Peptides against a protein of PDB entry 5JXT. Designs and how they scored, part 112

Target 1, 319 residues: chain A of PDB entry 5JXT
Amino acid sequence: SLLPKKEINVYIGMSEMQVKWYQKILEKDIDAVNGAGGKRESKTRLLNIVMQLRKCCNHPYLFEGAEPGPPYTTDEHLIYNAGKMVVLDKLLKRIQKQGSRVLIFSQMSRLLDILEDYCVFRGYKYCRIDGSTAHEDRIAAIDEYNKPGSDKFIFLLTTRAGGLGINLTTADIVILYDSDWNPQADLQAMDRAHRIGQTKQVVVYRFVTDNAIEEKVLERAAQKLRLDQLVIQQGRAQVAAKAAANKDELLSMIQHGAEKVFQTKGAFGTMAEKGSQLDDDDIDAILQAGETRTKELNARYEKLGIDDLQKFTSESAYE

## One batch from the design tools (peptide; made by RFdiffusion4, then SolubleMPNN)

Design b2_p18_3_s4 (from b2_p18_3, 5 letters changed)
Fold by OpenDDE base, seed 5:
Structure b2_p18_3_s4 (fold): chain B 319 residues (1-319), chain A 18 residues (1-18)
Amino acid sequence: as target 1 above (319 residues)
Amino acid sequence: MTREPFSARPEGEEVLPP
C-alpha cells in the first residue's frame, strides 16, 4: 500500500545578501509598500513587488549586480548567498547518504539554471525539464531518470512542467524550492513521486523564507486549499474562492516582515547564527521546528469554517 | 570557468501572479 506522504515546511532565514536585496526592493517602491498610493496604487505595481520579493527569497543572483564578478564563476558563494541553497546543500548531502533520490521543483526556470550550475559544482548527476523542454526531450529525461540503476540523483523541474501526469516514483524525496500560488499545482508536483509504484515513504520539504513574503504566500495557499476541500465536501461550489488577491491582501503580504527586514543588519535567524556553517544538528533543529510550525499552521486552518476561510485576514491565521 | 551572470540569462517561466 502507498504510505501517506510526510510534508513539512522548512522555514529558512535570508542570507545577508538576500536581506540587502529585499530591503532594496522595498525601498525602490517604498510609497507603494507604505500604502501611500491609496486607491490609485496599481495592482500591477504591487504584483511586480511581490514577484521581485519572491525572486529575492529564491536567490539574489536573479538580480543584476547581485552576483560577485566579473569574472562570474560558480563557487561556494552560489550557496552561502541564498538561505535556501545553504539548507538545500546540507539536505541533499543527507538525502544522498540515505540512498534516496530527489525531485526539486521551482516556479522559476532561471532558478533551475542556478540549480544546474550547483549540481555540476557539487558533482550531482541530474535531469531537467521545464516549460521550454520539447516533448521528446521530456520523455528522454524521464526515462533516463527512471531507468533501473540510473545514476541520476536529482530531477530539476518547474512545478507546472512537472505537473503533466508524469511518473517519478523512483524518487522518494520532493523539495518544493518555492510554492505555487495554487496549492493544487504543488500537490500535483508531489504526486509525481507519491503515486502507485512508490515503495518508499515520500517526504516533501517545502522551503519557506522566514519573516518574508513567502510565509504569507504559504498561508494564503493553505487557506485556499482548506477552502477548496470544504467547498467540495459541502457541495457549495458557488463559493468561488476569490482566486486573485486584492490590493489590500497584496499590500499586507508585501508588508509582512518588512519592518524586521529593515531593522536587520546582516542575515536572518539560523543564517545569522551559523550562515554556511550549518551542521547536521542545525538541520535537524530546522526540520523539527518546521514540522512543529507546519502542524500549527494546518491546525489553525482545520478549525476554520468556510466563512472564516473566505476572510483573508492576517489576524485569523494567528488566533 | 568564467560564465555570464545568472541575471543575464533569458527569463523563462516566471511566478504567476495570484
Scores: peptide ipSAE 0.596, ipTM 0.931, DockQ to the pose 0.587
Fold by OpenDDE base, seed 2:
Order: structure tokens, then sequence, then C-alpha cells
Structure b2_p18_3_s4 (fold): chain B 319 residues (1-319), chain A 18 residues (1-18)
């Protein structure tokens, strides 16, 4: 029988470089961040800020002038300048030692480019699929990964490309490097490994930058998923969750943790304490804290009815 | 080995919020 998947949110602090770039993004649009634009602030401007903040949470090298150089080289700086990379680097060593195989999903193909260079740098054998990958090359990559005795450890996928009904049950670990705005896209990604033919316990690690925009993306996605489940269960098809964030919701998301980010000198959370020098005990502590916070998050939304879940989209902007 | 910075690579797949 297929075992239930274990899902753990992994809350990760920003590196010093991420904090600096996160501050720079907020400062560039400080009037919009402070709500000074009022009714004149375009939804598009707020969406752009949200996208830049999410890029920062993924890796600062997605921005011009963040990467050290010229000359530009792949080295340890690729890892230590992004909190998610520091945790990923330690987690992958553990996963490999356990004889597991891993799917890594992202919303950003340019992040997969960073992850490819990282895989080469660490000597990890990988496959890649994104939205630009030709159909024949997708089949070839899937077959190469799934073949008996495959030496491919990692499969790099965009969440959308991975959602296309493929079977990757030869992997037992799923890393969501970032989250989709639609929680169903992430579920579809997980279901590539968590399907008939899986023989192992599937574990899903969802990376979430702590005290940043990604916590609010996660909360919104969890709320939407719960609402969708209750709507299906109650047969109330008309109660479609407002798929689109309003301006006030976007502003609240942008403002989340912004003050603390401005006050922070250096790195955040676990990245401030240990930086790139995380050991196995530090990883265990991060995973345990993540498991606790995941249970608390789920328990918060499980208690809410449809009417409460619909209201929380409006009221969480004022507390 | 020297390369171009990652920021100079073409913008690929990005998921915009709905």
Amino acid sequence: as target 1 above (319 residues)
Amino acid sequence: MTREPFSARPEGEEVLPP
C-alpha cells in the first residue's frame, strides 16, 4: 500500500546578501510599501514588488550586480549567499547518504540554472525539465532518471513542467524550493513521486524563507487549499476562493517582516548564528522546528469553516 | 572557469501571482 506522504515546511533565514537585497527592493518602492500610493498604486506595481521579493528569497544572484565578479565563477559563494542553498546543500548530502533520490521543484527556470551549476560543482548527477524542454527531451530525461540502476540522483523541474502527469516514483524525496500561488500545482508536483509504484515513504520538504513574503504566500496557499477542500466536501461550488489577491492583501504580504528586515544587520535566524557552517544537529533542529510550525499552521486552518476562511482574506490586513 | 553572471541569462519561466 502507498504510505501517506510526510510534508514538512522548512523555515530558512536569509543570508546577509539576501537581507541587503530584500532591503534594496523595499527601499526602491518605499512609498508603495508604506501604502502612501493609496488608491493610485497599481496592482501591477505591487505584483512586481512581490515577484522581486520572491526572487530574493530564492537567490540574490537573480539580480544584476548581486553576484560577486567579474570574473564570475561557480564556487562556495553560490551556496552561502542564499539561505535555501545552505540548507539544500546539507540536506542533499544526508539524502544521498540515506540512498534516497530527490525531485527539486521551482517556479523559476533561472533558479534551475543556478541549481545546475551547483549540481556540477558538487558532482551530483542530475536530470532537468522546464517549460522550454522539448517533448522528446522530456521523455529522454524521465527515462534516464527512472531506468533501473540510474546514477541520476537529482531531478530538477519547474513546478509547471513537473505537473504534466509524469511518473517519478523512483524518487522518494521532494523538495519544493519555492511555492506555487496555487497549492494544487505543488500537490501535482508531489504526486509525481507520491503515486502507485512508490515503495518508500515520500517526504516533502517545502522551503520557506522565514520572516519574509514567502510565509504569507504559504499561508495564503494553505488557506486556499482548505477552502477548496471544504467547498468540494460541502458541494458549494459557488464559493470559489478569490484566486486573485487584492491590493490590500498584496500590500500586507509585502509589509510582512519588512520592519524586522530593515532593522537586521547581517543574516537572519539560523543563517545569523551558523551561516554556511550548519552541521547535522543544526539541520535536525531546523527540520524539527519546521515540523512543529507545519503542525501549528495546519491546525490553524483545520479549525476554520468556509465563512471564516473567506473573511480571513480581508481582516488579516489590519492585525 | 569564468562564466556570465546568472542575472545576464535570459529570463525564463516565472510564475506570476494570479
Scores: peptide ipSAE 0.596, ipTM 0.931, DockQ to the pose 0.609
Fold by OpenDDE base, seed 1:
Structure b2_p18_3_s4 (fold): chain B 319 residues (1-319), chain A 18 residues (1-18)
Amino acid sequence: as target 1 above (319 residues)
Amino acid sequence: MTREPFSARPEGEEVLPP
C-alpha cells in the first residue's frame, strides 16, 4: 500500500550575502515598502518587489553584481552565499548515503541553472526538465532517470513542468526549493513521486527562508489549500477565493521580516552561527524545528471555517 | 573553468503571483 507523504517545512536563515541583497531590494523601493505610496502605489510595483525578494531567498547570484568575479567560477561560494544551498548540500549527502533518490523542484529555471552547476561541482548525476524542454528530451530524461540501475541521483524540475502527469516513483525524496503561489502545483509536483508504483515512504522537504517573504507565500498557500478543501467538502462552489493578492496583502508580505533584515549585520539564525560548517546534528535540529512549525501551521488553518479563511488577511495571522 | 555569471543567463520560467 502507498504510505502517506511526510511533509516538513524546512525554515532556513539567509546568508550574509542574501541579507545584503534583501536590504538593497527593500531600500531601492523604500517608499513603497513603508506604504508611503498609499492608494497611488501600483500593484505592479509591489509585485516586482515580491518577485525580487523571492529571487533573493532562492540565490543572490540571480542579481547582477552579486556573484564573485570576473573570472566567474564554480566553487564553495556557490553554496555558502545561499542559506538554502548550505542546507541542500548537507541534506543531499545524507539522502545519498541512505540510498534515496531526489526530485528538486523550483519555480525558477535560472535557479535550476545554479543547481546544475552545483550538481557538476559535487559530482552528482542528474536529469533536468523545465518549461523549455522539448517533448522528446523530456521523455528521454524521464526514461533515463527511471531505468533500473540508473546512475541519476537527482532530477531537477520546474514545478509546473514536473506537474504534467509524469511518473517519478523511482524517487522517494522531494525537495521544494521554493513554493508555488498555487498549493495545487506543489501537490502535483509531490504526486510525481507519491503515486502507484512507489515502494518507499515519500518525504517532502519544503524550503522556506525564515523571517522573509517566503513565510507569507507559504501562509497564503496553506490558507488557500484549506479553503479549497472546505469548499469541496461543503459543496460551496460559489466561494470565489479572492484569487489575486490585493495591494495591502502584497505590502504586508513585503514588510514581513523587513525590520529584522535591516537590523541584521551578517547572516540569520543557524547561518550566522555555523554557516558552511553546518553538521548532521544542526541539520537534525533544523528538521525537528521545521516539523514542529509545520504542525503548528497546519493546526492553525484546520481550526478556521470558510468565513474566517475568506476574511483572513496576513495581518490576522498575528492576532 | 570560467563561465558567464548566472545573472547574465536568459530569464526562463518565472511564475507570477495570481
Scores: peptide ipSAE 0.593, ipTM 0.928, DockQ to the pose 0.582
Fold by OpenDDE base, seed 3:
Formats: C-alpha cells, sequence, structure tokens
Structure b2_p18_3_s4 (fold): chain B 319 residues (1-319), chain A 18 residues (1-18)
C-alpha cells in the first residue's frame, strides 16, 4: 500500500550575503516597504519587491554584483553564500547514503542553472526538465531517470514542468527548494513521487527561509490549501478564494522580518553559528524543529473556518 | 573553468505572485 507522504518544512537562516542583499532590496524601495506610498503605491511595485526578496531567499547570485568575481567560478562559495544551498548540500549527502533518489523543484529556471553547476561540482548525476524543455527531451529525461539501475541521483524540475502528470515514483525524496503561490502546484509536484507504484516512504522537504517573506508565502499557501479543502467538503462553490493578494497583504509579506533583517549583522540562525560547517546533528536538529513548526502551522489552519480563512490576517491564524 | 556570472544568464521561468 502507498504510505502517506511525510511533509516537513525546513526553516533555513539566510547567509550573510543573503542578509546584505535582502537589506539592499528593501532599502531600494524603502518608501514602498514602509507603506508611505499609500493608495498611490502600485501593486506592480509591491509584486516586484516580493519577487526580488524571493530571489534573494533562493540565491543571491541571481543579482548582478552578488557573485564573487571576475573571474567567475563554481566553487564552495556557491554553497555557503545561500542558506538553502548549505542545507541542500548536507541533506543530499545523507539522502544519497540512504540509497534514496531525489526530485528537486523550483519556481525559477535560473535557480536550476545554479543547481546544475552545483550537481556538476559535487559529482551528482542529474536529469533536468523546465518550461523550455522540448517534449521529446522531457520523455527522454524521464525515461533515463526511471530506467532500472539508473545512475541519475537527482531530477531538477521547475514546479510547473514537473506538474505535467509524469511518473517519477523511482524517487522517494522530494525537495521543494521554493514554494508555489498556488499550493496545488506543489501538491502536483509531490504527486510525481507520491503515486501508485511508489514502494518507499515519500518524504517532502519544503525549504523556507526563516524570518523572511517565504514564511508568509508558506502561511498564505497553507491557508489557501485549507480553504480549498473546506470549499470542496462543504460544496460551497461561492467561496472562491480571492486568489489575488491585495496591496496590504503584499505589504505585510514584504514587512515580515524586515526589521530584524535590518538589525542583523552577518547571517541568521544556524547559518550564523556554523555556516557551511553544518554536521549531521545540525541537520537533524533543523529537521526536528521543522517537523514541530510544520505540525503547529497545520494545526493553526485546521481549526479555522471558511470565514476566518478568507481573511489574510496573521491575527486570524492565532484566534 | 571561468564562466559568466549567473546573473548574466537569460531570465527563464519566473512565477509572479497572484
Amino acid sequence: as target 1 above (319 residues)
Amino acid sequence: MTREPFSARPEGEEVLPP
């Protein structure tokens, strides 16, 4: 029988470089971040800030002038300058030792480009599919990955490309390097491994940058998912979740953790304490803390009714 | 090997918030 998937949010501190670039993004549009634009502030400007902050949470090298060089080289700096890469690097080593195989999903194809260079640098054999991959090449990559005795350890996918009904049950680990704004897209990605034909316990690791916008992206996604479930269960078709974030929601998301980011000199959390020197015990501690916070997050939204879940207020999740 | 910085690579798939 197919075992229930285990989902764990992995809360990851920013590297020093990420903190610096996160500050720089906020400072560039400080009037918008402070809500000083009022009714005149464009939704587009706030959306742009959200996207830049999310890029920063993924990897600072997505920004011009962040990557050390010239000359530009793939080296250990590719890992230690991004908190998610530090955790990924240790986690992949553990996953490989366990004889597991892994799907890595991202919303950003340019992040997959970083992950490809990382895979080559670490000697991980991989397949890749994104939105630009031709249909024939997608089939070839899937078949190569799923082949009996395949030496491909990692499959790199954009969440949208991976959502296309493909079977990847030859993997038992799923890493969501970032989250979709639509939680159904992430579920569809997980369902590539968590499907009929899976023989192992599927474990899903959702990377979430701690004290950053990604916590609010996650909360919003969890809220929406619960709302969608309740609407289906209650047959209340009229409760179309207002899918579009309003300006105040976007502003609240941008402001989340911003004060602490401005006050921070250096890295956050475990990245400040150990950086790239994370050991197996540190990873276990991060995963255990993540499992606890995941249960707490789910328990908050499970108690809420449809009317509460329609209000995007952090306050309504605590009542 | 030396390469171009990742920031100089073409922007690919990006998902805008709703």
Scores: peptide ipSAE 0.599, ipTM 0.931, DockQ to the pose 0.604

Design b2_p18_4_s1 (from b2_p18_4, 11 letters changed)
Fold by OpenDDE base, seed 4:
Structure b2_p18_4_s1 (fold): chain B 319 residues (1-319), chain A 18 residues (1-18)
Amino acid sequence: as target 1 above (319 residues)
Amino acid sequence: SAAVEAAMERRRALYARL
């Protein structure tokens, strides 16, 4: 019988470089971030800020002039300049040692480019599929990954491209490097490994940048997922239509953690204390804290009714 | 490897398009 998947949110501090770039993104649009743009501030501008902040949470090298060089080299800087890469680098070593195989999903094909460079730098054999991958090349990559005795350890996928009904049950670990705005896209991605034919316990690690926009992306995704479940259970078809974040919701998401980011000199959390020198105990602590916060997050949304889940509870940034 | 060069070239091209 297929074992239930274990899902763990992995809350990760920003690197010093990510903090600096996150500050720069907020400062560039500070009037919009402060709500001073009034009625003239477009939803499109706020969506752009959200996308830049999400890029920063993924990797600062998604911005022009962020990568050190010339010469541009693939080296340890690719890892230590992004908190998610530091955690990923340690997790992949464990995953490999245990004889597991891993799917890594992202919303950003440009992040997969960084992850390819990382895979090469670490000597990890990988496959890749994104939105631009030709149909024949997708089949070839899937077959190469799934073949008996495949030496491919990692499959790099964009969440939407990986969601397309493929079977990847030859992997037992799923890393969501970032989250989709639609939690169903992430579920569809997980279901590539968590499907009939899986013989192992599937574990899903969802990376979430702590004290940043990604916490609010995760909360909104969890809220939407619970709402979708309750709508299905209660037969209330009319509720599904308000899925798009409004302007005030986007502003609240942008403001989340912004003050603490502005006050921060250097890195956040475990990244400030250990940087790239995370040991096995530090990873276990991060995973244990993540498991606790995951249970708390789920328990928060399980208690909410449809009417509460329709309200974006902006915990006011002032309590 | 040709894959490394192609990845580095994609990354360089990614910076040149911004």
Scores: peptide ipSAE 0.091, ipTM 0.746, DockQ to the pose 0.152
Fold by OpenDDE base, seed 2:
Structure b2_p18_4_s1 (fold): chain B 319 residues (1-319), chain A 18 residues (1-18)
Amino acid sequence: as target 1 above (319 residues)
Amino acid sequence: SAAVEAAMERRRALYARL
């Protein structure tokens, strides 16, 4: 029988470089962030801010002129300049030592480029599929990964490209490096490993930048998923979840953690305390804290009815 | 039900356009 998947949100602090870039993104549009713009900011402008903040949470090198150089090098700076990379680097060593194989999903093909450079730098054998990958090359990559005795440890996928019905049950670990705005896209990604033919316990690690926009992206995705589940259970197919964030929701999401980011000198959380020198105990503590917060998040949404979830704004999460 | 699945698919498609 297929074992239930274990899902753990992994809450990760920003590196010093991420904090600096996050501050710059907020400062560039500070009037919009403060709601002080005398013209009600366009929804498009707020969506652009959210997109830049999400890029920052993934890796600062997603911005032009962020990468140190010339000369440009592939070295430890690729890891220590992004909190998610520091945690990923430690987790992958553990996963490999356990004889597991891993799918890494992102929304951003440009992040997969960084992850390819990282894989080469660490000597990890990988496959890649994104939205630009030709059908034949996609089949070849899947077959190369799934073949008996494959030396491919990592599969790098964009969440949407990985969602296209493929079977990757030869992996037992799934890392969601970022979250989709559509929680169903992430579920479809997980279901590439968590399917008939899987023989191992599937574990899903969802990376979430702590005290940043990504917490609100996660909360909103969890809210939508719960609403979708309740709509199924109650047969209320006409209850359209408000798919699109309104302006006030986007503003609240942008404001989340902004004050703390402005007050912070250096990195956040474990990144401030340990930097790139996380040990196995630090990783265990991060995973344990993440498991606790994941249970608390789920328990919050399990108590909410359809009407509560429809009215639930990011502000009402603190009352 | 097929109606619920179709509603979910419409929501999935709507979320994918965001």
Scores: peptide ipSAE 0.008, ipTM 0.307, DockQ to the pose 0.014
Fold by OpenDDE base, seed 1:
Structure b2_p18_4_s1 (fold): chain B 319 residues (1-319), chain A 18 residues (1-18)
Amino acid sequence: as target 1 above (319 residues)
Amino acid sequence: SAAVEAAMERRRALYARL
C-alpha cells in the first residue's frame, strides 16, 4: 500500500546578503510598507513588493547587481549567499547517501537556472522541466529520469509545469523550494512522487524563509486549503474563497518580520550561528523544529470554522 | 568546465532580461 506523505516545513534563516536585499526592498517603498499610502496605495505596488520579497527569500542573485563579479564565477558564494541553498546543499548530500532521488519544485524558472548551476558545480546529474520546455523535451526528460538505473539524481521543475499529470514515482523526496499561492498546485506537485508505483515513504520538505513574507504566504495557503476542505465537506459551494489578497492582507504580509529585518545586522538564526558550516546535527535540529512548527500550524487551522477561515487572521508584525 | 561556463552564460542572460 502507498504510505501517507510526510510533510515538513523547513524554516530557514536569511543569509546576510538576503537581509541586506530584503531591507533594500522595504526601504525603497517604506511609505507603502508603513501603510502611509492608505486607501490610495496601489494594489499593484503592494503585489510588486511581495514579489520582490519572495525573490529575495529564494535567492539574492535574482536581482541585477547582486551576484559578485566581474568576473562571474560559479563557487561556494552561490550557496552561502542564500539560506535555502545552504540547507539544500547539506540536505541533498544526505539524500544522496541514503540512495534517495529528489524532485525540486519552484515557482520561479529563474531560480531553476541558479539550481542548474548549483547542480553542475556539485556534480549532480539532473533533469529540468519548466513552462517553456517543449512537449517532446518534457517526455524525454521524464523518460530519462524514470529510466531503470537512471544516473539522474535531481529533477528540477516549476511547480505548475510539474503539476501536469506526470509520474515521477522513481523519486521519494520532494523539496518545495518555495510555495504556490494556491496550495492545490503544491499538492499536485507532491502527487508526482506520491502516486501508484511509489515503493518508498515520500517525504516532502517545504522550505520557508523564517521571519519573512514566506511565512505569511504559507499561512494563507494553509488557510485556503482548510477552507476548501470544509466547503467540500459541508457542501457550501457558495463560499467564494476571496481568490486574491486585498490591500490590507498584502500590507500585513509585507510588514511581517520587517521590523526585525531592519534591526538585524548579518544573517538570521542558524545562518548567523553556523552559516555555510552547518553539520548533520544542525540539519536534524532544523528538521525537528520544522516538524514541531508544522504540527502547530496544522493544529491552528484545524480548529477554525468557515467564518474564521474567510477572515485573514494574520497578526500584524506591529500588533 | 564547459558545462559550468554554459551555466554561467545562462545566468548572465537572466540578468540581462530583468
Scores: peptide ipSAE 0.107, ipTM 0.759, DockQ to the pose 0.255
Fold by OpenDDE base, seed 5:
Structure b2_p18_4_s1 (fold): chain B 319 residues (1-319), chain A 18 residues (1-18)
Amino acid sequence: as target 1 above (319 residues)
Amino acid sequence: SAAVEAAMERRRALYARL
């Protein structure tokens, strides 16, 4: 029988460079962030800020002028300048030593370009699929990854391109480098490894930047997923889950952690304490803390009924 | 290596489009 998947949210501090870029993004639109734009501020402006903050949480090199150079080099700076890359680099070494194979999902094809450079730099053999990959090349990449005795360790996928019905049960580890606003897209990504034909315990690591907008993206996704589950279970087809965040919800999400980011000199959390010098015990501590916070997050939403989840604003997730 | 150079070119092209 297929074993239940193990899901762990991995809460990761920003690097010093990420904090500096996160501050710059907030400062550029400070009137918007402070709600001073009033009724005239467009939902589009807030969505753009959200997108820039999510880019920063993924990697600062998604911005022009963040990468050191010219000359541009592929070196350790590609890793230590992003908290998620520091944790990824340690996890991939463990995963490889265990004889596991890994799917890495992102919403951003541009992040997959950085992950390709990283794979080349570390000597990891990989496959890639995104939304621009031709159908024939997609089949070829899947077949190359799934072939018996494949030397391809990593599959890099955009969540949407990876969601399209493919079987990748030759991988047992899934890394969600970022989250979709729709939790069903992430579930569909997990289901590429977690399906009939899987022989191993599937483990899913969801990367979440701590004290940043990604915590609120995660909370909203968890709320929506629980609501969708309860609606299906109760046969209540009429519960229109508010699919899109309103303006005030977007503003609250942008403001989350902003004060702490402005007060911070240097890196955040575990990245401030250890930086790129995370050892195996530090990774175990991050995973254990993540497992605890994941259980707590799930337990908050499991106690809520449909009516509570419909009234639930992002503020009540902390009570 | 040619692979590292090609990766760096993709990354440079990413910045030129921003």
Scores: peptide ipSAE 0.108, ipTM 0.756, DockQ to the pose 0.249

